# Peptides against a protein of PDB entry 6DSZ: the designs that were tried, part 275

Target 1, 361 residues: chain A of PDB entry 6DSZ
Amino acid sequence: NYVVTAQKPTAVNGCVTGHFTSAEDLNLLIAKNTRLEIYVVTAEGLRPVKEVGMYGKIAVMELFRPKGESKDLLFILTAKYNACILEYKQSGESIDIITRAHGNVQDRIGRPSETGIIGIIDPECRMIGLRLYDGLFKVIPLDRDNKELKAFNIRLEELHVIDVKFLYGCQAPTICFVYQDPQGRHVKTYEVSLREKEFNKGPWKQENVEAEASMVIAVPEPFGGAIIIGQESITYHNGDKYLAIAPPIIKQSTIVCHNRVDPNGSRYLLGDMEGRLFMLLLEKEEQMDGTVTLKDLRVELLGETSIAECLTYLDNGVVFVGSRLGDSQLVKLNVDSNEQGSYVVAMETFTNLGPIVDMCV

## One batch from the design tools (peptide; made by RFdiffusion4, then SolubleMPNN)

Design b2_p25_5_s2 (from b2_p25_5, 13 letters changed)
Fold by OpenDDE base, seed 4:
Structure b2_p25_5_s2 (fold): chain B 361 residues (1-361), chain A 25 residues (1-25)
Amino acid sequence: as target 1 above (361 residues)
Amino acid sequence: MKKKEEEEERKKREELLKKRKEEEE
């Protein structure tokens, strides 16, 4: 019996940064197919803490901090619709990953969406939202003592959801999504009623957005609202303010991932299909009443990296570039450009040996 | 300071959302 030591997967399909191991530790969590890698971010680089085998390919990986938790919890959804909430627990040298809650969220009937599995968490940790199937939005209520993740479906009239996020600063959990119909692509919002298990009308909508609008970014307070990323345009809307830019530089390649740099949503990293790394900047205007409004949007080309599947800002201008198609990288963002006009310097490169194709023999 | 400002902005938004609901009814 040749125990083919299955090479550890190297292609990154998700990454997230937060405080998972402790309230004080900054962690990088990397999803590589069925493997979760947990690192502590240090001044010397990434310190490996734990590797965890998951019971399936990781499809969603999100950190969240419920009220009264000292550190972040990890939500994972697998491609086989197994959901879990994980907690890191250390007792001396013993490191345990505890399952706080679990469940299977598969439906017997439904068309899996062409844009794949989308999982999102309400910023106030009231619920998890899942777009798994066309015409359905699945809700997992978040209750502290519930070991069993129970979900319910709400019908979406919009059958072709492209991307969805929970908005910040909403009294009720509110989703913002891009959808496609025969008339084009549109943005809509819904409030999610946990009590009635239905959608209520959201605070705003925008019909007839750019035809290739592909991503929603929820913007935290004080700005609130959402950014919609297209092929040719980037738009902001919060119900009261609309702003659009069409920087020619983004037309060259499709933006495929993003990550928030600043907790207040002032800056975002954007990655495209050519491995170009951008900074999206939200310029503030302080009103006389002390309200903060968006003055302008700006995009700056930072440089080139491996083609990002996911991006995450760590600390001190260090960014992890998770790549599925190429080598993942740890890169430094500099204040000053090099002679080639790049602000990006590769610090470390992680060799990608390619996807482990589970050959079902 | 920042948390208090964020909480005041949240309250203002909650009030604005409430007013919009009352105007749509």
Scores: peptide ipSAE 0.000, ipTM 0.262, DockQ to the pose 0.021
Fold by OpenDDE base, seed 3:
Formats: sequence, C-alpha cells, structure tokens
Structure b2_p25_5_s2 (fold): chain B 361 residues (1-361), chain A 25 residues (1-25)
Amino acid sequence: as target 1 above (361 residues)
Amino acid sequence: MKKKEEEEERKKREELLKKRKEEEE
C-alpha cells in the first residue's frame, strides 16, 4: 500500500498583504491553487496561522475594508466562478474563517476572456468588478447585510480588455482599462452606475497607447489616475497630466506583476519575466497652493529574484516574491547595493516542487 | 481639442521610444 502522501501545492498563483486576522496584525495571504495560506508577518519571519481549502483554484484574491469594518475582508473568486467574502474570526485559540457572503457568478452565455479572470474592488468598497467574459463587465454590489453575492452584467463595447482597475478619488466608481481593437491598444475610463446598471462616460481616455500595454495600476490620491505599463514604456495619466518614460532597462524583459509599496502610491515594485525586481518611483511636486502633482517617473533596478507571479511588500523593506515557475522568496531591500550592484538579499526561499494537483482526498 | 492632445501625447511617446532605440544601437 503506497501511501501517496498528497504533496501540498507549492506554486504560488497569488499573494496579498493586509490586516486580515486583526487590525494590528500584518498578514501575508498566499494562494497556492486551491489552498489559501495565512501568515502573520513578524520580526522573526512568517508565522503560519491557518490554511484554508477552497472549492476550486483561486483566480482572484483581494483584501478590502468596507466602511465600519475593523479589519480587512477577503474576496475570493475561483476559476469555476465561485465568489465568496471571507472573514477571519478568532475566539481564544479557536480560529474560524467565516463566509460572510457567497455566490456563483458564472454566465450561461459568454466567451471566457483569453487573458483570464480579472477581479477588482472599488477603493471605496461600493462594488466588485469582474472581467470574466469578452464584452461583459460583471458588477457585484457590496451591501453589508447581503449574504448572497448577486451580480449583474454591463455590456462593454470594448471586446478585448487587457487589464482593468478601479480608480481612486472618484465620486462614482470608475474603471480604467487597457483594451485592444484593430487600431491598437487604448486606455479608456467608464463610470459605473449601480442604479442604472450601465456605464457612463469616464473622465478621460488615451488612444493609441503602446502596442504591448499590459497592465493598469490605479494610483491613490493625491496623484490619482493610473499608470499604464508596456513593454517599452511606462505612462501616467490622470485626465489632466500625462507623463511617459521609456527606460531602456525595462525593454529587456516584460513586466508581469506589480505591487504598491507606499499607501500614497509613491512607489511600486515591478517584476519581469527574467526575475528582475524594479522600483517605480513617482516623484512629487508640491505646488504653491498645496496641491501635489506628479513631477516625474523613475525606474530603478533593485536586483534579481525568482520569476514573480505576484509581489507584495510586507514591511521594513521585506518583500514576498510569489513564484509559480520558481521558488518563492522573502527578500530584503537594502538602502545600499552589494558588490554586484544589487539591493536585494534573499532572506528565505520556499521550494517549488511544481504544480501539484490538489487531490482532494 | 482632445484629438490634438492625444496626437501630441502619442508623438511624445513615439519620440521617446525612438530616442531609446537610438541609445540601444
């Protein structure tokens, strides 16, 4: 009787940082196929708290804090379109992950998008947006007392959405997205009307962006707007200001993931397909009226890591590098470079044994 | 007006990408 010890999945397909266990705890949440691992970030490293089995491969994992919640809630969407909102509860030594809301958001009609599932949360927690199918944007209203995640679709005229985010600082929930048409790639914004279940014209658009524009980063206030990352260029747009850079160093490999370092959106980590780790810096200019505007964008090469599927800044210059193809890492960002010019030091490495199919025994 | 701004932004990006190519050659 060979007891095939079912190996746990080790390939990381998502990671997020926030305050899930308490308002005070800093947590790292790691998605490994059907498994969610929850850690507390400590000075000594990652302390495991709980592992949660999900009813399918995790496709979206986002922390959010509705108004009046003391800690973050977790939104999960599976590859089978099961959506849930999870809450951590601890009572003494008893730890429970509670489903506050759930629903299936699968449509009977629709072409699944080639770029996969995109899930986003409005910064003001008014709604969840889902790009699941071409030509559709699914909205899940966030109501406090609703145990059932009900969704509706809004038709997108833009059939080939590459990436989408909710913008910050918008009176109405506003999406910014990169899309492709026969003329190239473009950026557009829409306001989302929950009442009318339609799109209204957004504040701005940018036609004919870089042909390989692949990611949108929503920038918090005071800057607002979005960063668009391409193969050759990084651009910022907020409706009033446009700025583009084309640092030669980013052309060598495609940037595939990003993570915000500072809450104000002054710095972002960028990871490419070669495992290079960059810092994107937003340089501020303070105007005489006290308004803050973007002065410049700068990219710095920090060093090399495992090829990141996801990045998340923890604290004190520590970054989790979630890798699907290689070993995941905890890395330290140093102020000073080493002899090789790297600011990155590996602190811990988590061996990736490859995509183990979670055999539900 | 907006079309002219979009064209100017596009042109600035194209010039930036061109300079980058010239620096790599």
Scores: peptide ipSAE 0.023, ipTM 0.484, DockQ to the pose 0.010; fails the geometry check
Fold by OpenDDE base, seed 2:
Structure b2_p25_5_s2 (fold): chain B 361 residues (1-361), chain A 25 residues (1-25)
Amino acid sequence: as target 1 above (361 residues)
Amino acid sequence: MKKKEEEEERKKREELLKKRKEEEE
């Protein structure tokens, strides 16, 4: 009986950056199936801190900081609908991952959505939203004293949600989502009433967006609103301002992931199915009244990487490229291009050994 | 130190992007 020590999973299915270990530490958290890897980002590279086994495949992994927390908490949802909120605690050499709250959010009735599990957190940490099933939006209210993650469903009239995010700068928690109906794809917003457990009319909608609109990016203040990524177009809308671009370069391959670079939402990394890395830039215009509006959108090709499942900007132009299909990479974004016109330099490569074939021999 | 370097790299990128826009007009 050769106990083949099951090789640790190497395919990345999620990554996030934040301040999980402390308020001062910059962390990279990597989801590899059932494994969570926690790193500290240093000048010398990634320092491993802890690996955590999860009781299922990580489907959602989001950092968030409720009011009065000194560091970020981690929300995890597994593919089996086990939800938890995790805290990092270190006491000398003892490192513990504390479960602050947990729950199972599975419904007895519902069609699992074909586009998979979507989990989002309100920027003001009022709630977690989950799209698990068609025609349902699940809400987990965030309460500090709640050790049990209780959820309720709100019915969506829109049965085929493609992507959903919470918007920034909203008095009430407000979702923005792309959905498909027989007439095409559309964008809608809803306010989420925790009190009434219902949707109210959101601030705006946009009917008949691009047929392949696939991603929503919530833009922080001062711009606010959302970016809608399609196959051929990138659209911004905030209720007052609409702007669309159709750069030919994005049509060549489907954009599959994104990550915000600047806290103010002026830049985003975009990754496509060919491993091309783009920068999306929001050009600002300052109005005479001191309001900041979006003047223009631009997309620039930075270079090529492994095919990203997820992207996260770390610090100082360093990006982690989490790959499911290829090797994950730590890359440097340069100001100047190389001789090939690339702004991307691989700093470190993390070999992906592919799916662990449990060859029970 | 890191925040200053990031801010300088950000400024250099913003300047480079501005120049490219001026060359495309």
Scores: peptide ipSAE 0.000, ipTM 0.253, DockQ to the pose 0.034; fails the geometry check
Fold by OpenDDE base, seed 5:
Structure b2_p25_5_s2 (fold): chain B 361 residues (1-361), chain A 25 residues (1-25)
Amino acid sequence: as target 1 above (361 residues)
Amino acid sequence: MKKKEEEEERKKREELLKKRKEEEE
């Protein structure tokens, strides 16, 4: 019996950066099908810490820090709707990944959404939101003492949600989403009432956005609001300020992923289907009253990488490019361009061996 | 040291991106 050592999955489905192992460690977490890889980011590169097998394909992976936690917790949702909250615990040389909470959030009735599973966490850690099915928004309240992840559904009038995020700086948990109806694509906000288990009217909406508006980025304070990314345009809205740009360079290929570089939301990485890497910049204007407003948006081409499924900024201009279709990369963002006008240098490449064909023997 | 170098690299990138916009206007 030749035990064919099952080749480990190499295609990346998701990546996140945060402080999972400790408050001081910078971690990169990589989802590869059913496998979670945990690294510490060092000056020498990625140091492997732990690999964790999940009971299904990872569909959502998000770090969050509840009030009174010294380090980040990890939320995982699988493609089979198994949810868990994980904690890293080290005791000397012994490393353990503790399940703080778990649950299955599958509904018996619902049409799975065509744009797949979306999982989001409120910035104030009040709840997790899940778009799993058309016309439903699932809420998991975050309670520190709850070992069982309980969820409830709120009905969405908007049946075709494209993307959704929680907004920052909201008194109540507030979602912002792009949806499609027969009239086109629109942006709407809702407040989420945990008490009443319903939506209340959100702070703003924008009807008739770009027809190919595909992504929402929640912008932290002081700007607040959201960025909406389309095929031809990038727009910002926060209820008081609206700004749109249509840089010709983004029309060439669809932007498919993004990652915030700065904690204040002044810069974002964008990746497209051709492997082009962009920087989106938010220019601030300080008002006489000390308020900060958005003055302008800019998009800059940094260079080319593998086609990103996910992007995450680490530190010191280092970016992890998680690729599903190609080799994943660590890249350095330089200050000066090379002779070809690229600011991107590949530091390390992680070979993608393609889909493991499960040969059922 | 790392935070200061990261902040200096960040400022240089911000200045470069600013210059590039000024050349496109």
Scores: peptide ipSAE 0.000, ipTM 0.257, DockQ to the pose 0.034

Design b2_p25_5_s3 (from b2_p25_5, 14 letters changed)
Fold by OpenDDE base, seed 1:
Structure b2_p25_5_s3 (fold): chain B 361 residues (1-361), chain A 25 residues (1-25)
Amino acid sequence: as target 1 above (361 residues)
Amino acid sequence: SMEKLKEEFEEEKKKRLEEREKEKE
């Protein structure tokens, strides 16, 4: 009897940081196919707390804190369209992951989008948005007492959504998305009416963005708006202000992931397909009226890491580099460069043994 | 500039340390 010790998945396909175990604990959550790993971030490194098996490949993993929750809740969507909201509960030494809500959000009719599943949460925790199928935006209203995740679809005229986020600082839940049509790629916004179950006109749009615009970053207040990342350019738009940069360094390799460093959205980590790690900086300008506006955008090369599938800033300049293709890493961002001009130092490396072929047993 | 990144990093670090100290009180 060869007990093929089913190798635990090592390839990382998602990571998120927040306060899941408690209000005070900083957690790193790592998705490895069907496995969720929960760590506490400590001064000594990552302390493992729990591993959770999921009923399918994790496709979306997002932390969110509804109003009046003491700690973050975890939204998970699987590749089989099983959605759940999870809560961490500790009672002495007993650790439980409680399912607060669950549901299957699969549609009987729809073309699965070629760019895969996108799941987003409204910053005000009013709803979850899902792009699962072309021409549909699925909405899951967030209600505290709802044990069953019910969803409805809103029709999108834009069939080829590339990326979508909820914007910050909007009276109504507002999405910003990059889409492609025969004329090129464009950015559009829609307000989401929960009441009418329809889209209303959003605050702004930008037609004819860069042809390879691939990512939307929602920027929190005070800046608001969104960053659009392309192959050659990074643009900011908030309805009132537009700014674009085309740093030559980003043209060398496609940016594939990002993570916000600062709660105010002043800095973002960017990772490319060559494993280069960048910092995107939003330079503020304080107006005489006390308003804060974006002065400039800058990109700085920090160094090289494993090719990131996902990035998450932990604390004190420590970044988790979740890699699907290579070894995942804990890296330290330093203020001063090393002899090689790198600001990145690997602290820990997690061996990736490759994709676990799900042996369907 | 890396100096500005440095300042912002140290300021953020300081804020996070201060927040952690306040959470311990």
Scores: peptide ipSAE 0.006, ipTM 0.398, DockQ to the pose 0.062
Fold by OpenDDE base, seed 5:
Structure b2_p25_5_s3 (fold): chain B 361 residues (1-361), chain A 25 residues (1-25)
Amino acid sequence: as target 1 above (361 residues)
Amino acid sequence: SMEKLKEEFEEEKKKRLEEREKEKE
């Protein structure tokens, strides 16, 4: 009996930072195929707290804090459309991960989208949105007392959605998405009516964005709106303000992931397919009436890392680089560049042993 | 400038530390 010790997955396919274990603890959560790893971020590094086996590959992993919760809850969706909301509970040394709600959100009819599963949470925690199938947007209303995740579909006229996010600062839950039609790629917004289970016209749209526009970043207040990342350009729109930049440095490799650094949305990390790490900066202009407007966008090269599948800013200039293709890293962002002009220093490297070929023998 | 990026980085770092200290009080 060769006990083939099944090697644990090492490739990272998702990461998120928040306050999951307590209100005070900063956590890093890492998705490695079917495995969720929970860490506490400390001055000494990552302290492992718990590992959780999931009933399928993790496709979506998002932290959110409903009104009146002291700490974040975790939404997980698997590649088999099993959804759950998880809570961390500690009682002395006993650590439990409680399932507050669960459900299967698979549809019997629908074409799975080519760009994969997208899961998003409304910043005001009114709903979860899921793009699972072409021409459908699935809504899971967030209700505290509901142990069963009930979902409904809203039809999208736009069949080929590239990316979607909920916007901040909207009276009604509002999505912003990049879609493709025969005329090119476009950005549109919709308000989501929970009552009527339909889309209403959103606050703005932008037709004919860059042909390779691939990502939407929702920007918090006071700016609001969204950033659209393309191959050659980065654009901002909030309905009133439009800005576009085309920094030559981003043309060299496709931006594939992003993470918000500042809570106010002033800075974002961007990672490309070559492992280059950028900072996107939103320059503020304070108007005489005390309103804050976006003046300009700037991109700065920080350095090189492993090719990021996901990025998350932790604290004090420490970034977790979750890699699927290479070794994951903890990196430090420095104020001063090294002799090579890099602001990035690797602190810790987590060896990626590649895809575990599940030889089902 | 990269110098302005450095200043902004340290300012926001300081702000985050202050916010976390206030959340502990």
Scores: peptide ipSAE 0.000, ipTM 0.394, DockQ to the pose 0.059; fails the geometry check
Fold by OpenDDE base, seed 2:
Structure b2_p25_5_s3 (fold): chain B 361 residues (1-361), chain A 25 residues (1-25)
Amino acid sequence: as target 1 above (361 residues)
Amino acid sequence: SMEKLKEEFEEEKKKRLEEREKEKE
């Protein structure tokens, strides 16, 4: 009887950065199937703090800080629709992951969306939004005293949502989403009424975006609005301003992940299916009235990494490249290019042993 | 150290910005 000690999963399927262990600690959280790994980002690299087994594959992992919390809380949704809000608590050497709230958000009726589970959190922490099923948007109101995650559904007229985010700077929680209909792909916004449990008309829409528009990035203030990433184009819209670029370099491979570098949304990392790492830059224009508007968008090729499933800018030009298909990496972004024109240097590589084949022996 | 990496990254960023400003003059 060889007890094949089930090798720990190595393929990364999600990563997030924030202040989970304390208000001061910068953490990297890595999802590896059913395993959550928690690191502190240090000058010496990634210090492991805790590993947590989850009851199911992690499908959504997001950090958020409700009003009056000193540190971030962690929202997790599993592929089996188990939702929880987790808190890190340390008492001396004892480290506990506390479940603040939990619930099952599975519906009895609904077609699971082909593009998978999408989970998003309102920047003002008013609600969690979930796209689990076609034609439904699930809302979990965030209440500090709520130990039981209660959800309700709002009907979406748009059956084929590709991606969705909450926008910044909105009086009401506002979603921006790419959807597909028989006429093509479009962008729409809705305000979410918690009181009436319905959608109201959002501030803007963009009909007939690029046919392969696949990703929405919510842009913080002062810009606001959203970036829409396609196969051939990157577009920005905030209701008042529209910009589009079609840099030939992004056409070569599909952009599959992104991460914000600057808190003000001036820069984003983009990763494609070939492992190319890009910087998307938002150029500012200050108007005479003191308003900041987007002047231009530009994309710069930084270099090549493992094929990213997720990207996380840590600090100081250090990026975690979470890979499902290859080795995950800790990379440094340099200001000067090497002899090959790359700005990327691998600092550490984390071997991916591939899918755990449950060898039923 | 991450702090040193930050300092290097910000110094190099500053240097690039200064070089780009000089190229515009």
Scores: peptide ipSAE 0.007, ipTM 0.310, DockQ to the pose 0.040; fails the geometry check
Fold by OpenDDE base, seed 3:
Structure b2_p25_5_s3 (fold): chain B 361 residues (1-361), chain A 25 residues (1-25)
Amino acid sequence: as target 1 above (361 residues)
Amino acid sequence: SMEKLKEEFEEEKKKRLEEREKEKE
């Protein structure tokens, strides 16, 4: 009897941090192909809680907290367009992962986008947005009583969307996206009308951004707006203020992932294709009227890690570096640099045995 | 400066501790 111990997938393709198991627990959730791993972050490290098999490769994994939920819910979309909202329930020693809602969001007609599946959640939990196909934006309204994830499509005139996020502090759900046309790359905003199932004009746009603008970061209040990350530049725009930096250090390698450190959006981790870890800092300026504005953007090199597919800040300067190509790591951000000028110390390394081809049994 | 990052980390830690204490009341 060859017990083929099915090797568990080790390559990380997504990670998120939040309060999924309880309001008090800090969780790290790791997507490894079809597998979801749930950890509690402790002073001693990562405590495994549950592993969940998904019906397909996880393409989107986002935590969100609807108004009046005590803890976060998990949205998952698979590469086969199976969507679900998961809840953690514990009853004594029994742990259950409940599907609150599910649905298949595949369209019969549409060109799958070259930049892959993008899934985003409105910060006020009004809707989920999905860019699955060129020229379509799929909306899933978030309704507490709905066990079936119903979606509708809104036509996007912009056929080549690079990245998209929901903005913070908007009266209506508002998306900000980078798109490409024959003239270059641009940033645009749209308000999403759930009632009319259409786009309205958003608060701002920026034409002719950097040609390699690849990522949108939605910035929380009090700053609001978005950060656009390119190959050579990082720009901020909120409708009223525009700021751009072009730090030479980011030109050396393409930034491929980011994660917000502070809830107020004052700091972000950035990871590049060489495994360099940066801190992006938003410097505040308090005006005499009490308005907080962005004074400056700054990028600092923290050190080197495994090549991140995803980054997530945990607590106390601990960062999880999820790697697809290399070993995933828990790293500590230190205040003082080592002899090499690095502020990053590896605490734990998780060996990547390579992509386990999902044998669909 | 990394000194500011230190202060920010300690302030963040303090806020999280204070939030956890408030949730216990």
Scores: peptide ipSAE 0.000, ipTM 0.400, DockQ to the pose 0.074

